# Peptides against a protein of PDB entry 5EIB, part 14

Target 1, 366 residues: chain A of PDB entry 5EIB
Amino acid sequence: VDLEPGTMDSVRSGPFGQIFRPDNFVFGQSGAGNNWAKGHYTEGAELVDSVLDVVRKESESCDCLQGFQLTHSLGGGTGSGMGTLLISKIREEYPDRIMNTFSVMPSPKVSDTVVEPYNATLSVHQLVENTDETYCIDNEALYDICFRTLKLTTPTYGDLNHLVSATMSGVTTCLRFPGQLNADLRKLAVNMVPFPRLHFFMPGFAPLTSRGSQQYRALTVPELTQQMFDSKNMMAACDPRHGRYLTVAAIFRGRMSMKEVDEQMLNVQNKNSSYFVEWIPNNVKTAVCDIPPRGLKMSATFIGNSTAIQELFKRISEQFTAMFRRKAFLHWYTGEGMDEMEFTEAESNMNDLVSEYQQYQDATAD
Target 2, 366 residues: chain A of PDB entry 5EIB as posed
Amino acid sequence: VDLEPGTMDSVRSGPFGQIFRPDNFVFGQSGAGNNWAKGHYTEGAELVDSVLDVVRKESESCDCLQGFQLTHSLGGGTGSGMGTLLISKIREEYPDRIMNTFSVMPSPKVSDTVVEPYNATLSVHQLVENTDETYSIDNEALYDICFRTLKLTTPTYGDLNHLVSATMSGVTTCLRFPGQLNADLRKLAVNMVPFPRLHFFMPGFAPLTSRGSQQYRALTVPELTQQMFDSKNMMAACDPRHGRYLTVAAIFRGRMSMKEVDEQMLNVQNKNSSYFVEWIPNNVKTAVCDIPPRGLKMSATFIGNSTAIQELFKRISEQFTAMFRRKAFLHWYTGEGMDEMEFTEAESNMNDLVSEYQQYQDATAD

## One batch from the design tools (peptide; made by RFdiffusion4, then SolubleMPNN)

Design b1_p8_8_s2 (from b1_p8_8, 4 letters changed)
Fold by OpenDDE base, seed 3:
Structure b1_p8_8_s2 (fold): chain B 366 residues (1-366), chain A 8 residues (1-8)
Amino acid sequence: as target 1 above (366 residues)
Amino acid sequence: MEAKAAVF
């Protein structure tokens, strides 16, 4: 879905354009102009019913609908504004289904779009209320991985999207291959989300390999396990050492010993025990899938529910507050039918979320 | 059972 036709033409002409049904391409003509309010209240609101008709048709063709997965950007007006409108409308129509998102967080290192903090804050407010599981894919972290770890001098969106695709492939492994841990979205939510509002995940991937270097790293289970828990491998720009893990899932792919995986997972938990909450028993889950990712012998994918994710929300909140105190660009949103109060409510809810993460970080077993 | 992902 997009509010611009040109993105649909890019997808259709792309290497995977033929896997999508032509009737499932829903698009506008005017775009959102990087404005959440255009995505949510005007241009997106005109298009949403056409998207919901496709969603209904696709849902009716399921033998068993588990839920929905949305992939969107929180910096752009379409992915942020229309994406969160769609989440709300789907939640209203399918209240008993899991809402899962892959939410790309904006970064000033990657984009010069000044209003991204508004779009992100308004989106996070919707995601707190209307999603069950949100993978935080942070453009800050993706850029830093490309630059520092992959040694790319000038990271491109193609390089960032490669990391996103590897991570998405990793976290969806249990859904795509039968007999795994977290084989459905609801089981994942039950294992990963101890408190309803604390459903924001820090994903990570190992090995971090550029397209040109994939063939040369035979990583071992110990190396995969160590890299997966390394802060430099996190796709969210937060340091897990500044918080505590509420829950963790690890998904290994490839032919490996389950015994060796269990031993290495126990070792890494023991080594990092101070970074886990003590009052959630058995809060680390491990899955092994014998089918490796394409082009790799083995991989590991990390899903962390950590109180350190508050660093991501604090970064967005600081950027938001710096603009909002000046009422900078606000007229572009209010001119699309938004109230200034919605900004204050979204800021408040995101600050409450930060406070909730801090409360559970500081909580003891007492 | 495929979770139908809507890619937006």
Scores: peptide ipSAE 0.021, ipTM 0.628, DockQ to the pose 0.047
Fold by OpenDDE base, seed 2:
Structure b1_p8_8_s2 (fold): chain B 366 residues (1-366), chain A 8 residues (1-8)
Amino acid sequence: as target 1 above (366 residues)
Amino acid sequence: MEAKAAVF
């Protein structure tokens, strides 16, 4: 779905364009102009019913509908505004289905779009209320991984999107292939989300290796396990050492010893025990799938529900507050029918979420 | 199971 036709033409003409039904390409003509309000209340609102008709048709054709997966950017107008409108409308129509998102967080290191903090804050407000699981994919973290870990001198959107696709492939492994732990979306939510609002995940992927070092790196279970718990490999710009893990899932892919995986997962938990809450027993889940990702012998994907995710929301909130305190660019949103109160409510709800994560970080077993 | 991804 897009509010711009040119994006859809690029997808359709791309190497994978033929995997989608032609009738499932729904697009506008005017775009959102990086404005959440255009995506949510005007241009996106005109298109949403046509998208819902496709969603209904595709849902009815499912033998077992578990839920929905949405991939969107929170910095743009379409992905943020129209994406959250779609989430709200789908949640209203399918209240008993899992709503899962891959939400790309904006960063000033990647985009010069000044209004991204508004779009992100307004989106996070909707995601808090209307999603069950949100993978926070932070463009800042992706850029830093590309530059520091992958040794890419000038990271491109293609390089960032490669990390996104690897992560999405990793976290969805148990949904697509038989594994030792057959997770469905609901089982993942039950294992990962101890409190309804605390459903924002820090994803990670291993191996992350620069092209020049690939030939010298052994792909081993210990190396994968160590790397996926390394703060430098988190795809959200948060340091897990500044918070506590509420829950963790690890998805290993490739031919490996389950015993070795269990031993390494126990070792990494014991080594990092101070970074877990003590009051959630058995809060680490491990899955193994014998089918490796394309081009790798083995991989591991990390999913962390950490109170350190508040660092991401604080960064967005600080940028939001700096603009909103001066009402900078606000007229572009109010001109589309928004009230200033919607900004204040969204900021408040995101700050409440930060406070909730902090409360559970500071909670003891007493 | 064909995961029907809606790409937004």
Scores: peptide ipSAE 0.021, ipTM 0.613, DockQ to the pose 0.040; fails the geometry check
Fold by OpenDDE base, seed 4:
Structure b1_p8_8_s2 (fold): chain B 366 residues (1-366), chain A 8 residues (1-8)
Amino acid sequence: as target 1 above (366 residues)
Amino acid sequence: MEAKAAVF
């Protein structure tokens, strides 16, 4: 789905364009112009029913519909505005299904779009209420990984998208290969989300490999485990050491000893015990899939529900507040039918979410 | 490059 036809043509002409049904390409003629309000109330609202018709048709064809997975950006107008509209509409029609998102967080290091903090804040407000699981894929973290870890002098969207694709492939492993932990979206939510609003995940991947970097460095299980818990491997620009893990899932892929994985996972938990809440028993889950990712002998994918995710939301909130106090660019949103109150409500709800994460960070077992 | 988030 896009408000611009050129994106759909790029997907259709791409190496995997043929895996999608032609009728499932829904697109507009006029893009959102990086405006959440265009995505949510105007251009996106004109297209949403056509998307919902496709969603219904595909949902009816499912033998067992678990839920939905949306991949979208929070900085752009389509992914943010229309994406959150679509989430809301799907939630209204399918209230008992899991809503999972891969939400790409904006960063000034990656994009010069001045209004991204507005689009992100307005989106996070919707995601707090209408999603069950949100993977926070932060362009800040992706850029820092590309630049600092992968030594890419000029990170491209292709380099960032390679990390996104590796992460998405990792977290969906249990859904694609039977007999694993978290084999369905609901089991993932039950294991990962102790409180309904605290459903924002820090994903991570090991080994970190750039596109075309055949780093045939066969990592060991200890090295994978150590890297997976390293803050530099997180796809969200938060330091887990500044917070506490509520829950963790680790997904190992490749032929390895389950015993060795369990030993290393126990060792890393014990070594980092101060960074876990003590009041959630058995809050680390581990899965091993014998099927490695393409081009690797083994990998590990991390999913963390950490109170450190508040650093990401604080960053967006600070950027939002700096513009909103000056009413900068608001006329582009109000001109599409938005009220200034919607901005204040979105800011408030995101700040409440930060406060909730802090409360659970400071909570001790009595 | 068009200023979009790094996805696809």
Scores: peptide ipSAE 0.016, ipTM 0.433, DockQ to the pose 0.029
Fold by OpenDDE base, seed 5:
Structure b1_p8_8_s2 (fold): chain B 366 residues (1-366), chain A 8 residues (1-8)
Amino acid sequence: as target 1 above (366 residues)
Amino acid sequence: MEAKAAVF
């Protein structure tokens, strides 16, 4: 789905364009112009019914519909505005199904779109209420990984999207290969989400290796485990050491010893015990899939529900507040039918979410 | 080409 036709043409002409049904390409003509309100209330609202018709058709064709997975950006107008509209509409129609998102968080290091803080804040407000699981894929973190870890001097959207695709492939491993831990979206939610609003995940991937270092890197279970818990391998720009893990899932892929995985996972938990909440027993889950990702002998994917994710929301909130206190660009949103109150409500709800994460971070076992 | 995370 896109509000611009050119995106669909790019997908169709791409190496995988033929895997999608032609009728499942729903697109507008005008785009959202990086405006959440255009995505949510005007241009997106005109297109949403056509998308829902496709969603219904595909849902009816499923033998066992678990839920929905939406991939969107929170900085743009389409991914943020129309994406959250779709989430809301799907949630209304399928209230018993899991809503999972891969939400790409904006960063000033990646995009010069000045209104991204508005689009992100308005989106997070919707995601708090209407999603069950949200993978926070932060362009800040992706950029930093590309630059610092991968040694890319000028990270491209292609480089960032490569990390996104690796992460998505990793976190969906248990859904795609039977017999794994978290083999369905609901089990993942039950294991990962101790409190309904605290459903924002910090994903991570290992190995992350620069092209120049690939030949010198041993892919071992200890190495994967160590990197998976390294803050530099997180796809969200948060330091896990500034918070506490509520829950963790680790997904190993490739031919490896389950015993070695369990030993390394126990060792990393014990070394990092201060960064876990003490009042959630058995809050680390591990899965091993014998099927490696393409081009690797083995990998590990991390899913962390950490109170450190508040750093991401604080960053967005600070940027939002800096603009909103001056009503900068607000007329572009109000001109599409939004009230200033919707901004205040969205800011408040995101700040409440931050406060909730902090509360559970500070909570001790009594 | 913005890496518009396509809504899939």
Scores: peptide ipSAE 0.018, ipTM 0.477, DockQ to the pose 0.037

Design b1_p8_8_s3 (from b1_p8_8, 4 letters changed)
Fold by OpenDDE base, seed 2:
Structure b1_p8_8_s3 (fold): chain B 366 residues (1-366), chain A 8 residues (1-8)
Amino acid sequence: as target 1 above (366 residues)
Amino acid sequence: AEAKAAVF
């Protein structure tokens, strides 16, 4: 789905364009212009019913509908505004199904779009209420990984999207291959989400290796485990050492010893015990899939629910507050029918979420 | 089971 036709033509002409049904391409003629209000109340609202008709048709043709997976950007007007409108409408129609998102967080290091903090804040307000699990994919973290770890001098959107695709492939492994832990979306949510509002995950992937070093790197279970827990390998710009893990899932792929995986996962937990909450027993889950990702002998994918995710929300809130105090660009949103109160409600809900994460970070076992 | 990905 897009409000611009040119993006759909790019998908259709792409190497995978033929995997989608022609009738499942829904698009507008007038883009959102990086405005959440256009995505949510005007241009997106005119298109939403045609998207819902496709969603219904595809849902009815499922033998067992578990839920929905949305991939969107929170900085752009379509992904943020229309994406959150779609989430709300799907939640209303399918209240008992899991809503999962891959939400790309904006960063000033990657985009010059000044209004991204408004679009992100308004989107996070909707995601807090209407999603069950959200993978936070931060463009800042992706850029830093490309530059520092992958040794790319000028990271491109293609380089960032490669990391996103590897991460998405990793976290969906248990859904795509039989006999895995977290084999369904609901079971993943039960293991990862101890409190309904605290459903924002930090994904991570290993191995992250520069092109020049690939030939010399031994892929071992200890090295994958160490890299997967390294803050530099997180796809969200948060340091796990500044918070505590509520829950963790680790997904190993390739031919390896389950015993060696369990030993290394126990060792990393014991070494990092101060970075876990003590009051959630057995809060680390491990899965092993014998099928490696394409082009690798083995990999590990990390899913962390950590109170350190508040650093991401604080960054967005600080940028939002700096603009909103001056009412900068606000007329572009109010001109599409929004009230200033919707901005203050969204800011308040994000600040409440930050406070909730801090409360559980500071909680001790009684 | 066709994993139906809706790409929005």
Scores: peptide ipSAE 0.017, ipTM 0.535, DockQ to the pose 0.039; fails the geometry check
Fold by OpenDDE base, seed 5:
Structure b1_p8_8_s3 (fold): chain B 366 residues (1-366), chain A 8 residues (1-8)
Amino acid sequence: as target 1 above (366 residues)
Amino acid sequence: AEAKAAVF
């Protein structure tokens, strides 16, 4: 779905464009112009019913509908505005289905779009209420991984999207292959989300290896386990050491010893016990799928529900507040029918979310 | 085709 036709043409012309039904390409003509309000209330609102018709048709064709997975950006007007409108509308129609998102967080290191903090804050407000599980894929973290770990001098969107695709493939492994931990979206939510609002996940992937070092790197279970818990491998720009893990899932892929995986996972938990909440027993879950990702012998994907994710929301909130206090660019949103109150409500809800994460970070077993 | 992290 896009508010611009050119994106759909790019998807159709891509190497996998033919895997999608032509009728499932829903697109506008005008775009959102990086404005959440255009995505949510005007241009997106004109298109949403056509998308919902497709969603209904595809849902009716499912033998067992578990839920929905949305991939969107929070910085752009379409992904943020129309994406959250779609989430809301789908939640209204399917309240008993899981709403899962892959939400790409904006970063000033990656994009020059000045209004991204508005779009992100307005989106997070919707995601807090209308999603059951959200993978926070932070463009800042992706950029830092590309630059520092992958040794890319000038990371491109293609490089960032490669990480996104690897992460998405990793976290969906259990959904695509039978007999795994978190074999459905609901089981994932039950294992990962101890409190309804605290459903924002820090994903990570291993191996992350620069092209120059690939030939020298052994892929071992200990190395994968160490890397997936390394703050430098997190796809969200927060340091897990500044918070506590509420829950963790680790998904290993490839031919490996389950015993070795369990031993390494126990060892990493014991070494990092201070970074876990003590009052959630057995909060680390591990799965092993014998089917490796394409081009790798083995991989590990990390899903963390950490109170450190508040660093991401604080970053967005600080940027939002700096603009909103000056009412900078606000007329572009109010001109689409938004009230300033919606901005203050969104800011408040995101700050409440930060406070909730902090509360559970500071909570003891006593 | 830079498949941008699909900013749908």
Scores: peptide ipSAE 0.016, ipTM 0.454, DockQ to the pose 0.030
Fold by OpenDDE base, seed 4:
Structure b1_p8_8_s3 (fold): chain B 366 residues (1-366), chain A 8 residues (1-8)
Amino acid sequence: as target 1 above (366 residues)
Amino acid sequence: AEAKAAVF
């Protein structure tokens, strides 16, 4: 789905364009112009019914519908505005299904779009209420990984998208291969989300591989385990040491010893015990899939529900507040029928979310 | 370069 045809043409002409049904390409003509309000109230609202018709048709064709997975950007107008409109409409129609998102957080290091903090804040407000699971894919973190870890002098969107694709492939491993922990979206939510609003995940991947670099690093299970808990491997720009893990899932892929995985996972928890909440028993889950990623002998994917994610939301909130106090660019949103109150409500709800994470960070077993 | 956040 897009409000611009050119994205659909790029997908259709791509190496996998034929895996999608032609009738499932729903697109507009005008685009959202990086405006959440265009995506949510105008251009996106005109297209949403056509998307819902496709969603219904595909849902009816499912023998067992678990839920929905949306991939979208929070900085752009289509992914943010129309994406959150779709989430809301799908949630209204399918209230008993899991809503899972891969939500790409904007960064000034990656995009010069000045209004991204508005689009992100307005989107996070919707995601807090209407999603069950949100993978925070932070362009700040992706850029830093590309630049510092992968040593790419000028990271491209292609380089960032490579990291996202590796992460998405990792976290969906349990859904795609039988006999795994978290084999369905609901089991993942039950294991990962102790409180309904605290459903924002820090994903991580090891080994970090650049596009076209088959780094034949023969990684060991200890090295994978150490790397996936390293803050430099997190796809969200937060330091886990500044917070506490509520829950963790680790997905290992490739032929390895389950015993060695369990030993290394126990060792990393014990070494980092101060960075876990003590009041959630058995809060680390491990899965091992014998099928490695393409081009790798083994990998590990990390999913963390950490109170450190508040650093990401604080960054967006600070950027939002700096513009909103000046009423900068608001006329582009109000001109599409949006009220200034929706900005204040979105800011408030995101600040409440930060406060909730801090409360659970400071909570003791006593 | 379209200032769309990197991710399809």
Scores: peptide ipSAE 0.012, ipTM 0.424, DockQ to the pose 0.030
Fold by OpenDDE base, seed 3:
Structure b1_p8_8_s3 (fold): chain B 366 residues (1-366), chain A 8 residues (1-8)
Amino acid sequence: as target 1 above (366 residues)
Amino acid sequence: AEAKAAVF
């Protein structure tokens, strides 16, 4: 779905355009212009019913609907504004279904779009209330991985999207292959989300290897485990060492020893015990799928619910506050029917979320 | 049971 027709033409002409039904391409004529309010209240609101009709039709075709997955950007206008409108409308119609998102966080290192902090803050406010699981994919972290780890001198959106696709493939492994841990969205939520509002996940992927170093790297369970828990491999721009893990899931893919996986997962937990909360027993879950990803012998995907995710929200909040105090660009949002109070409510809810993560970080076993 | 994915 998009508010611009050109994006749909790019998808249709792409290598995978033929896998989508033509009738499932819903698009507007007037883009959101990087404005959340256009996505949420005007241009997106005109299109949302047509999207909901497709969602209903596709939901009726399911023998067992678990829930919904949204992939969107929080920096733009369509993915942020219309995406969060769609989440709200789907939640109203399907309250008993899981809402899962892959939410791409904006970064000044990747985009010069000045209003991204507004779009992100307004989006996070909706995601806190209307999602059950949100994978935080941070463009800053993706850029840093491409530059530092992959040794790409000039990372492209293609390079970033490759990491996103690898991560999405990793976290959905248990949904696509029978007999795995977290084989359904609800079971994942029960294992990963101890408190309803604290449903923002830090994803990670291994192996990440530069082209020049591929020939020298042994793909082993110890190396995958070590890299998966490395702060430099997190797809969210947070340092896990500045917080505590509430819950973790690890998804291994390829032919490997379950015993070796369990030993390495125990070793990494023991080595990093100070970075876990002590009051959630058995908070690390491990799955092994014998089917490797395409082009790799083995991989590991990390899902962390960490209080360190507050660093991401603090970054966005600081950028938001710096603009909002000056009322910079605000007339572009108020002109689409938004009130200034909606900005203040979104800022407040994000600050409350940060405070909640800090409270659980500082909590001890009674 | 495939979760329905919407891409935006």
Scores: peptide ipSAE 0.018, ipTM 0.583, DockQ to the pose 0.048

